# Peptides against a protein of PDB entry 7RZF, part 126

Target 1, 358 residues: chain A of PDB entry 7RZF
Amino acid sequence: PFQEEHLKQLYKIVPIKDIRNLYVTFPIPDLQKYYKSNPGHYLGHLIGHEGPGSLLSELKSKGWVNTLVGGQKEGARGFMFFIINVDLTEEGLLHVEDIILHMFQYIQKLRAEGPQEWVFQECKDLNAVAFRFKDKERPRGYTSKIAGILHYYPLEEVLTAEYLLEEFRPDLIEMVLDKLRPENVRVAIVSKSFEGKTDRTEEWYGTQYKQEAIPDEVIKKWQNADLNGKFKLPTKNEFIPTNFEILPLEKEATPYPALIKDTAMSKLWFKQDDKFFLPKACLNFEFFSPFAYVDPLHCNMAYLYLELLKDSLNEYAYAAELAGLSYDLQNTIYGMYLSVKGYNDKQPILLKKIIEKM
Target 2, 358 residues: chain A of PDB entry 7RZF as posed
Amino acid sequence: PFQEEHLKQLYKIVPIKDIRNLYVTFPIPDLQKYYKSNPGHYLGHLIGHEGPGSLLSELKSKGWVNTLVGGQKEGARGFMFFIINVDLTEEGLLHVEDIILHMFQYIQKLRAEGPQEWVFQELKDLNAVAFRFKDKERPRGYTSKIAGILHYYPLEEVLTAEYLLEEFRPDLIEMVLDKLRPENVRVAIVSKSFEGKTDRTEEWYGTQYKQEAIPDEVIKKWQNADLNGKFKLPTKNEFIPTNFEILPLEKEATPYPALIKDTAMSKLWFKQDDKFFLPKANLNFEFFSPFAYVDPLHSNMAYLYLELLKDSLNEYAYAAELAGLSYDLQNTIYGMYLSVKGYNDKQPILLKKIIEKM

## One batch from the design tools (peptide; made by RFdiffusion4, then SolubleMPNN)

Design b2_p16_4_s1 (from b2_p16_4, 9 letters changed)
Fold by OpenDDE base, seed 5:
Structure b2_p16_4_s1 (fold): chain B 358 residues (1-358), chain A 16 residues (1-16)
Amino acid sequence: as target 1 above (358 residues)
Amino acid sequence: MTLLEKLREEKLKELE
């Protein structure tokens, strides 16, 4: 475990690639024995959330961050890390202290709201779906992975341990949250802007870096992080599938899409899945408009319309993606193309959301 | 874990 002297440290690191990253790292206890409750995954799900009122949403609105990842990482034997990693904009590189303040404001929001059983249930359900419908892995890689994790899990649970949540443990969530404090922080900033400003070299890769103590004043600012009213817990994910029934193959199932509806305003083709036998569907819609490509003005207006539509749907995109749903919107020379893919159960909900924004 | 979560974990591992 890191001693107190290794905490409250700032590392300025020179990358080989032109990247700007911030790593905010907290030492945490080894949570491996708590895999059935996985409190680090619960916190990673919330801190790494991309929906409205999320940490990422606010940091993006400031123009400081492009992407955010939150979660637990294995450390040395007997301890782990909780890491919040962000991709920094050029402007974000100038506001690292403020970015970290927002992180602590979000963590403070999580403390104020307390552990939510419904959030755990969503994580449980999502992981159960991921396990049940997991893609086939290459046998060699899979066997090697299983052999490795046999050291951590009972033989009976080795296949399920990484996926199946069983126990809601609010006490463990709070325990991990109690470690996510400014006094326990290690900060690394990765940027080429530190070239020629470093005084140390890493032993293994020759990475140039500078280590500095974070000023007590800055630590105090982060300790005094208040509740930011812009931060909210996510809403319940309405896209999580619950029905996995596979309908029997029709006797007259065609190998190609069959025209099942033909009207003056619409044609509908249908093909039942005869290969994968998954509770998934692909809905494809082609909209035809004689005005979509009639002149440059209409073409540009149609483009702008879809860009605005996509922007208006961003609030659902992350929740849908988590639930194994995706959508695509494209301009065509004839009008617009819409695709909805993934688990079929909640596709009507996503489709309705799209139509309501159109 | 979802595909997104796995991709995030992979990104975290690539940064190690």
Scores: peptide ipSAE 0.040, ipTM 0.663, DockQ to the pose 0.258
Fold by OpenDDE base, seed 3:
Structure b2_p16_4_s1 (fold): chain B 358 residues (1-358), chain A 16 residues (1-16)
Amino acid sequence: as target 1 above (358 residues)
Amino acid sequence: MTLLEKLREEKLKELE
C-alpha cells in the first residue's frame, strides 16, 4: 500500500508517442475476493459512463477531454488501484485541476445518490449477455488465462467469475467510494509538452518525468467539491436484450437475400441466418434522394445533416453499444445509408430513436 | 469507455 508520502503526488511524464493523458489513481483494497459483487466494476460503469449527465459528457462539453475510462486495476499483492483515465485535448492539458475537480464532483454525486440496485442489475445483465455470447478465444491463450485465474477462483467458477455478478453489495460500493478522495489521489499527466522540463528518469524504460507534491490548496479545493447539477445518474439502458430466441430456419430459406416487399417507395430484401444461429440481426437501409448529390451545396448540406443527426444520437449511442447494438450513418452519392446491427430484441427501439431524430 | 480492457492498453505501460 502507498504510504502517505506517496499520496497527493503529481507526475509529469514525457511519452514516446504524441499522446496527452491524465491518470487519476486511487489505492484501494484488494477486491478480488468480492468478484461476485464486483464493486469496482459498478463504479467503473458509472464513472466511465458516456451518456447524458456523465463525467465524460461534461468534460467533452468543456472541450477538455476526448475519452474517459474508469475502473479497477490490479496492483501488487494485497491492494488494487481505481483509475480514471482521460485523453486530454490541448485545452484540457491547461485545465487538469478543473478536470479533477469535476471528477470529485461526480464522485460526490455518486455518494449523494448512494448505491443503486438497478444499476447493479444492468451490469449483471450486460455481463451475463457478454458471457453467454462470448466469442471463441484461441485455445492456447484461453488455457493460459484460465490457468492463471485458477489461483483466484474456485474451479467451478473459473469460467464465470470474471463475468457473472451474483450479489448486490452496497456496503462494498460505499467502501470503494470512500477511498476515492483527494487525500488518496495520485495524478499522472502524460504529455510531450513536459519535454525538457523533467528532472527524473525512470529506471526500467528511461521515461523522463517530474514529481511534484500537489499543493494543499488544490487538495482542499477537491475536498470541497460541491454537487454539480450537471451530473446525473444514467437513465435505465433500454437497449439491454432480454429475449434471445432464435427463430427456426424457414424451409424455403434462400442462400441469398430474397425480395420480400416491392413497392413504389421501397424494396425489402431478407436473408435468414443459416450459419451463426445468433439472436442478432443486421438492418441496412439505403435512402435515395435525387437532391443528395445534385451540386456541391446539396452535398455539403447532406453531410452536415448526417453530422448533426449523429450528434443528436450520441445520447443513445453509448447505451446501445453497451447493450451490443450499433448503428452507422453514411452519406452516399444517392442519398444516405443507415445500418443497425447487434442483438435483434431491442433493434426496433434504437431504430425508432434514429427515425425520431431524422 | 468503461471497459477495463482499454486500461490494459499500451498507454498504461508508459506509467509502469
Scores: peptide ipSAE 0.093, ipTM 0.712, DockQ to the pose 0.126; fails the geometry check
Fold by OpenDDE base, seed 2:
Structure b2_p16_4_s1 (fold): chain B 358 residues (1-358), chain A 16 residues (1-16)
Amino acid sequence: as target 1 above (358 residues)
Amino acid sequence: MTLLEKLREEKLKELE
């Protein structure tokens, strides 16, 4: 475990690539034995959430962060890390202290709300879907992975242990959340802007870095993180599939799309899946407008319309993606193209939301 | 995104 001397440290790291990253790391107890509840995944799901009221949404609205990842990582024997990793903008690099303040404000919100069983249930359901419909891995890689995890899990559970949640443990969630404090933080900033400002070289990779103690004033500022009213728990994910029924292949199923509806206003083609046999569908819509490409003005208006439409749908995009749904909107020379893909069960919900914003 | 989800997609070697 890290000693107190290793806490409250700031590392300024020079990357080889032109990247700007912030790593906020907390030492946590070894949670391996708690894999059935996976409290680190619960916290990672919330901290790494991208919906309205999330940490990322607020940091992105300020122009400081592009992406955010949160979760547990294995450390050395007997301890783990909880890591919040963000991709920084140029402006975000100037606001690292404030970014971390917002992280602690969000963590404080999680403490105030307490563990939510419904959030655990969503994590359980999402992981169960991911396990059930997992793609085939390359045998060599898969065998090597399984051999590695046999050290951690019973033989009977080795295939499921990384996916299937079984126990809601609010006590363990609170225990991990209690370790996510400013006094327990290690910060790494990765930027080329530190070139020529480093005084150490990492032994293994030759990475240039500078290590500094985080000032007590800054730690105190983070310790006094108030509740930020912009932070909210996510709403229930309505896109999580529950029906996985695969309809039998029709006797008259064609190998190509068949025209099943032909009207003055619409044509509909349908092809049943005869290859994958997954509870998934692809809905493709082409909208025709004589005005979409009539002149440069109309073309630009159509473009702006789609950009605004996409922006208005951002609130659903992440929840849909987590549930294995995606949509795409594109301008065409004839009008607009819409695609909805993924598990078929909740596609009508996503499609309805898209139409309501159109 | 969760770190677990990202690690399943990309082997983040740089965090070792």
Scores: peptide ipSAE 0.124, ipTM 0.744, DockQ to the pose 0.135
Fold by OpenDDE base, seed 1:
Structure b2_p16_4_s1 (fold): chain B 358 residues (1-358), chain A 16 residues (1-16)
Amino acid sequence: as target 1 above (358 residues)
Amino acid sequence: MTLLEKLREEKLKELE
């Protein structure tokens, strides 16, 4: 466990690759025994959320951050870390203190709202879906993984322990959230801009770095993080599948797509799955417009239209992705292509959202 | 995204 001397530290690290990253790390207790409630995953889900009112949404709006990842990571035996990692823009590298302030404002919002059982239920449902429909892993990697985790889980639970949530534990969520404080922070900034400004070298990889204490004034600023009205809890994820029924294979099922509708304005092809037997579908739409590629102006307008459409759908994209749904929008020389893929149950909801924005 | 999701994606990419 880190002593007080290891807390409130800033590390400036020179990378080999041209990357700009910020790591905000909090020492936390070992949560392994709480795998049935997984409070670190609950917090990681919220802190790492990408929807409206999320931490990432605000940091992106300022042009400071491209991506954000939050969650627990194994440390040494007997303790873990909670890590918030962001990919920094060039501008974001200049605003690290303010980025971290926003992190603490979001954390303060989570404290004010308290643990939400519905959020836990969504995490439970998402993980149950991920477990049930998990892709086949390479046997060698899978067996090695299982052998490793047998040290942590009962034999009967070893396959399910990383996925199946069983218990809502608001007390444990609050306990972990109480560790996410400025007085318990370790900050690492990774940038080539620190080249020639370091005074230490890491023993194992020769990584150049500088270690500095975070000023008390900065710690106090973060401790006094107020509620930022821009931060909101996510809305309920409407895309989480609940129906996994596999329809029986039709007797007349063809190995190739069959034309099931032919009209002056539309053709519809259908193929039932005869191989995978998953509650998944692929919906593909080709839209034809004589105006899409008439001249350079119309072509550019069609591109701009799709970019604006994609931007308008960003509020749903993350929630859909979490639920195992994806969409793709592409310009074609004949018009536009739309694809919706994933679990079939909530595809109509996503498709409706797309059409409403078109 | 969560750190767990990122780690799952990275493992999948290493397997591809």
Scores: peptide ipSAE 0.128, ipTM 0.760, DockQ to the pose 0.133

Design b2_p16_4_s2 (from b2_p16_4, 7 letters changed)
Fold by OpenDDE base, seed 1:
Structure b2_p16_4_s2 (fold): chain B 358 residues (1-358), chain A 16 residues (1-16)
Amino acid sequence: as target 1 above (358 residues)
Amino acid sequence: MTLLEELRERRLKELE
C-alpha cells in the first residue's frame, strides 16, 4: 500500500509520443470480493459519463479536455486504484489545478446526491445485455482470459462475474467515494512540455520525470470544492433495450432485400435476419435532395448542416452508445445518408430524436 | 463490458 509519503504527489512525465494526459489516481481497497455489487463500476459510470451535466461536458465546454475515462484499475495484490484519466488540450495543460478542482466538485455532487439505486439498475441491465449478447471472441484469447480470472472467481461464476450485478450496496459506493479525496490523490501529467525540466529517470523504460509534492494550499482548494450547479446526475437512459423477442422467420423470407413499399416519395426494402438471430436491426436511410450538390455553396451548406446536426445530437449519442445503439450521418452527392444500428427495441426512440433535430 | 468500456480499458492499458 502507498504510504503517506506517496500521497499528494505530482509527477511530470515526458512522453515519447506527442500526447497530453492527466492521470488523477486514488488508492482504494481491493474491490475484487465485491464483484456482485461492483461499486467501482458504479462510480466509473458516473464520473466517466459524457452526457449533459457530466464532468466531461463541463471540461470540454471550457476547451480543456477532449476525452475522459473514469474507473477502477487493478494494482498489486490487496489494493486497487481509482483513476480519472483525461486527454488534455494545450489550454487544459495550463489549467490542471482547475480541472482537478472540477473533478472534486463532481465527486462532491455524488456525495451530496448519495447512491442511486436506479443508476445501479441501469448498470445491471446494461451489463446483463452485454453478457447475453456478447460477441464471440477468439478462442485462444478467451481461454487465456478465463484461465486468468479463475484465480478470482468461483468456477460456477467465472463466465458471469465480470458482467452480472446482483446486489445494490450503497455502503460500498460510499466507502469508495470516501477514498476519492485530495489527501489521497496522486497526479501525473504527461506532456512533452516537461522535456529538459525533469530530474529523474524511470528504471525500466527510461522515462524522464519529475516528482513534486502538491502544495498544501492546492490540496486545501480541492478539499473546499463547492457544489457546482453545472454538475447533474445523468437522466435515465431511455435507450436501454428491454424487449429481446426474435420474430419467427417469414415463410417467404428471401435471401435478398425485398421491396415492401414503393411510392413516388419513398422506396423501402426489407431483409429479415436468417443467420444471426439477434434482437438487432440496421436501419439505413438515403435522402435525396436536388440541392445537395448543385454548386460549391450548397455542398458546403449541406456539410455544415450535418455537422451542426451531429453536434445537436451529442446529448443522445453517449446514452445510445451505452445501450448498444449507434447512428451515422454522412453527406452524399445526392443528399444525405443516415444509419441506425443496434438493438431494435429502442431504435424508434433514437430515430425519432434524430428526426426531431433535423 | 460495453464497447466503450473496452475502449476505455485499452486506453488505460496503453498508459501502463
Scores: peptide ipSAE 0.019, ipTM 0.605, DockQ to the pose 0.265; fails the geometry check
Fold by OpenDDE base, seed 3:
Structure b2_p16_4_s2 (fold): chain B 358 residues (1-358), chain A 16 residues (1-16)
Amino acid sequence: as target 1 above (358 residues)
Amino acid sequence: MTLLEELRERRLKELE
């Protein structure tokens, strides 16, 4: 485990590739024994959330961050890390201190709200779905993975332990959250902008870096992170499927899509799944407009319309994706293409939201 | 995680 001398450190790292990343790392206790409650997953879900009022949403709105990942990472036996990783913009690279301040403001919001059982339940449900409908893996890789995790889980639970949550443990969530403090932080900034500004070389890969102590004034600034009113807990994910019923094959099921509706304004083709028998559907819509590609102006307007539509749907996209739903919007020479895919149970909800924004 | 992301994480872990 890191000792006090290893905390409150800033690493400036020169990458080989042109990347800009920020890693904010917290040493935490080994959570392996708490896999049934998985408090690190709970915190990772919230910190890594991409919906309205999330950390990422705010940092994106400022133009500082493109992507954010939060979660627990394995260390060695007896300790673990919680890491918040962000992809920085060029502007974000200039605002690293402020980005980290926002991280601590969000963490402070989580402290103020306390552990939420409904959030845990959503995580539980999502993981249960992921387990139940897990894709087949290559046997060799899967066997090797299972052999490895047998060291950590009981034999009876080895297949379920990484997925199935069983216990809501607010005490453990609070325990981990209490470790996510400025006094327990390690910061790494990865950017080519540090080329020629480093004084150390890593032994194994020759990575150039500089290590600096984070100033006490900066630590204090982060310790005094107030509640930012822009941060909110996510709303309940309405896209989580609850019905997994597979309808029986129709007696007259065709091996190809059949035209089931033909009107002056629409044609509808349907094909029932006769191969996979999953509670999933693919809805594909082609919208025709004689104006979509009539001239360069209309073409650009159609493009701009879709970009604006996608932007307006971003609030739902992440929640839908978490729940195994996806959508795609594309311009065509004839108009517009919309696809909605995933678990069929909540597809009507997503489709309705898309159509209401259109 | 892509192989590149794994390599990044390894490099970062070695710096940690």
Scores: peptide ipSAE 0.006, ipTM 0.484, DockQ to the pose 0.069
Fold by OpenDDE base, seed 4:
Structure b2_p16_4_s2 (fold): chain B 358 residues (1-358), chain A 16 residues (1-16)
Amino acid sequence: as target 1 above (358 residues)
Amino acid sequence: MTLLEELRERRLKELE
């Protein structure tokens, strides 16, 4: 495990690829024994959230970050890491200190709000859904994975241990949050901009890097991270499916989509799933407009309309995706195409939101 | 593991 001398360090790393990444790493206790409560997953879910009021949303609004990932990472036996990883923009590379300040502001928000049982319940439900409806994996990869995790979990739980949450442990959440402090931070910045500015070479891969102590003034700035009013806990995810009932096959089910509604303004085709028997549906809408492709102006207006619509729907996209729902909006030569896919239970909610934004 | 976690794991593996 890292000793105190290894904390508050900054690594500037030269990548082979043209990438810009920031890794903010915190040593944490080994949480493996707490897999039934998985406090690291709880924190990773919130810190890595992409909805309104999230860390990513704010950093993205600043133009500093493209993507954010937060979560626990295995170290060795007896210790783990919590890592916040972001993909930096060119501008973000100049604002790393401020980015990390925002991270600590968000963490401070989590401390102020305290552990939320409803958030845990959502994680539990999402993981249960993921487990129940897990896709078939390639046997070779799956068996290798299972063989690996047998070292960590009892045989009877090996299939469920990574998914099924059982216990809400606010004490463990607080314990991990207490480790997410500036005095316990390791920072790595990966950028080609450090080429020729490094003084060390990694032994195994020849990676060029520079190690520096983070100035005490910077640590103090992060320690004094105030509550940022832009940060909010996510709202409840309304897209989490709760009904998984599979309707019986109709006696006259056709192998092809059947026309079930035919009007002057609409045609509806329906095909029941006769193969997979999943509580999922694909809703596809083709909107026809004689104006969509009449001239270049209308074509561009239709394009801009969809881009604006997509932007207006971003607030729901992440929550829907977490819940196994997706949508797609595309321009066609005839008008517009909308697709809504995933668990059928909450598709009407997503569809309604899309239509309300249209 | 959420899809996001799977994506995260994939990203972490791509960084290894």
Scores: peptide ipSAE 0.020, ipTM 0.553, DockQ to the pose 0.296; fails the geometry check
Fold by OpenDDE base, seed 5:
Structure b2_p16_4_s2 (fold): chain B 358 residues (1-358), chain A 16 residues (1-16)
Amino acid sequence: as target 1 above (358 residues)
Amino acid sequence: MTLLEELRERRLKELE
């Protein structure tokens, strides 16, 4: 376990690849025994959220960060880490202190709001869906994985332990949040810009790095992180499926899509799933416009329109993805193509939102 | 090797 002397440290690391990453690491207690509540997953879900008012959304708006991942990571026996990892832009590399300040502002927001049972319920539901409709894995890999996790979970729960949440434990969430403090931080910055500026070499891989103490003034700045009004908890994810009913096969089901509607303005083909029997659907729409490719100007306008449409839908994309829904928009020579895929239950909601933005 | 060193090694290896 890290002692006080190992905390409040900054590592500047030279990568082999041209990458820019920031790792903000917090030592936390071993949470393995709390797998039924999984407070680290709860916090990872919120800190790693990509919706409006999220940490990532704000950091992206500043042009500092491309991606963000938050969550618990296994350490050695008896301790774990909570890690926030971001992919830095060139500009973000110059604003690492401010990025970390924003992280602590978001964490402060989580403290102020307190544990939310509805968020836990969403995590529970999402994980239950993931478990129930888990894809088949290669037997060799699967058996090896199961054999490994038998060291951590009871035999009776070995298949469910990584997925099924059972207990809302606000006390454990608060306990972990209490460890996410500036005085408990370890920071690593990975960038080629540190080449020739390092004084140490890692023993096993020869990675060059420099270790520095984070100045007390910087720690204090992070400790005094106020509430940033731009940070908000996510809204409820309306795309989480609740109905998983599989309709019986129609007696006259065709192996190919059948034309079920034919009008002057639309044709509709339908094929029932006769193979997978999943509560999923693929909705494909082809929109035809005589103006889509009439000339270079219209072609470019159609392209720009689609890019703007995609941008306007970004607010829903993450929530939909979490819920196992996806959409795709493409320009065609005839107009536009829209695809909506995933669990069929909430597809109409996503489709409606797409249409409203069109 | 500290866990940090192990994590660092793993992460560095992932970054390789």
Scores: peptide ipSAE 0.006, ipTM 0.460, DockQ to the pose 0.082; fails the geometry check

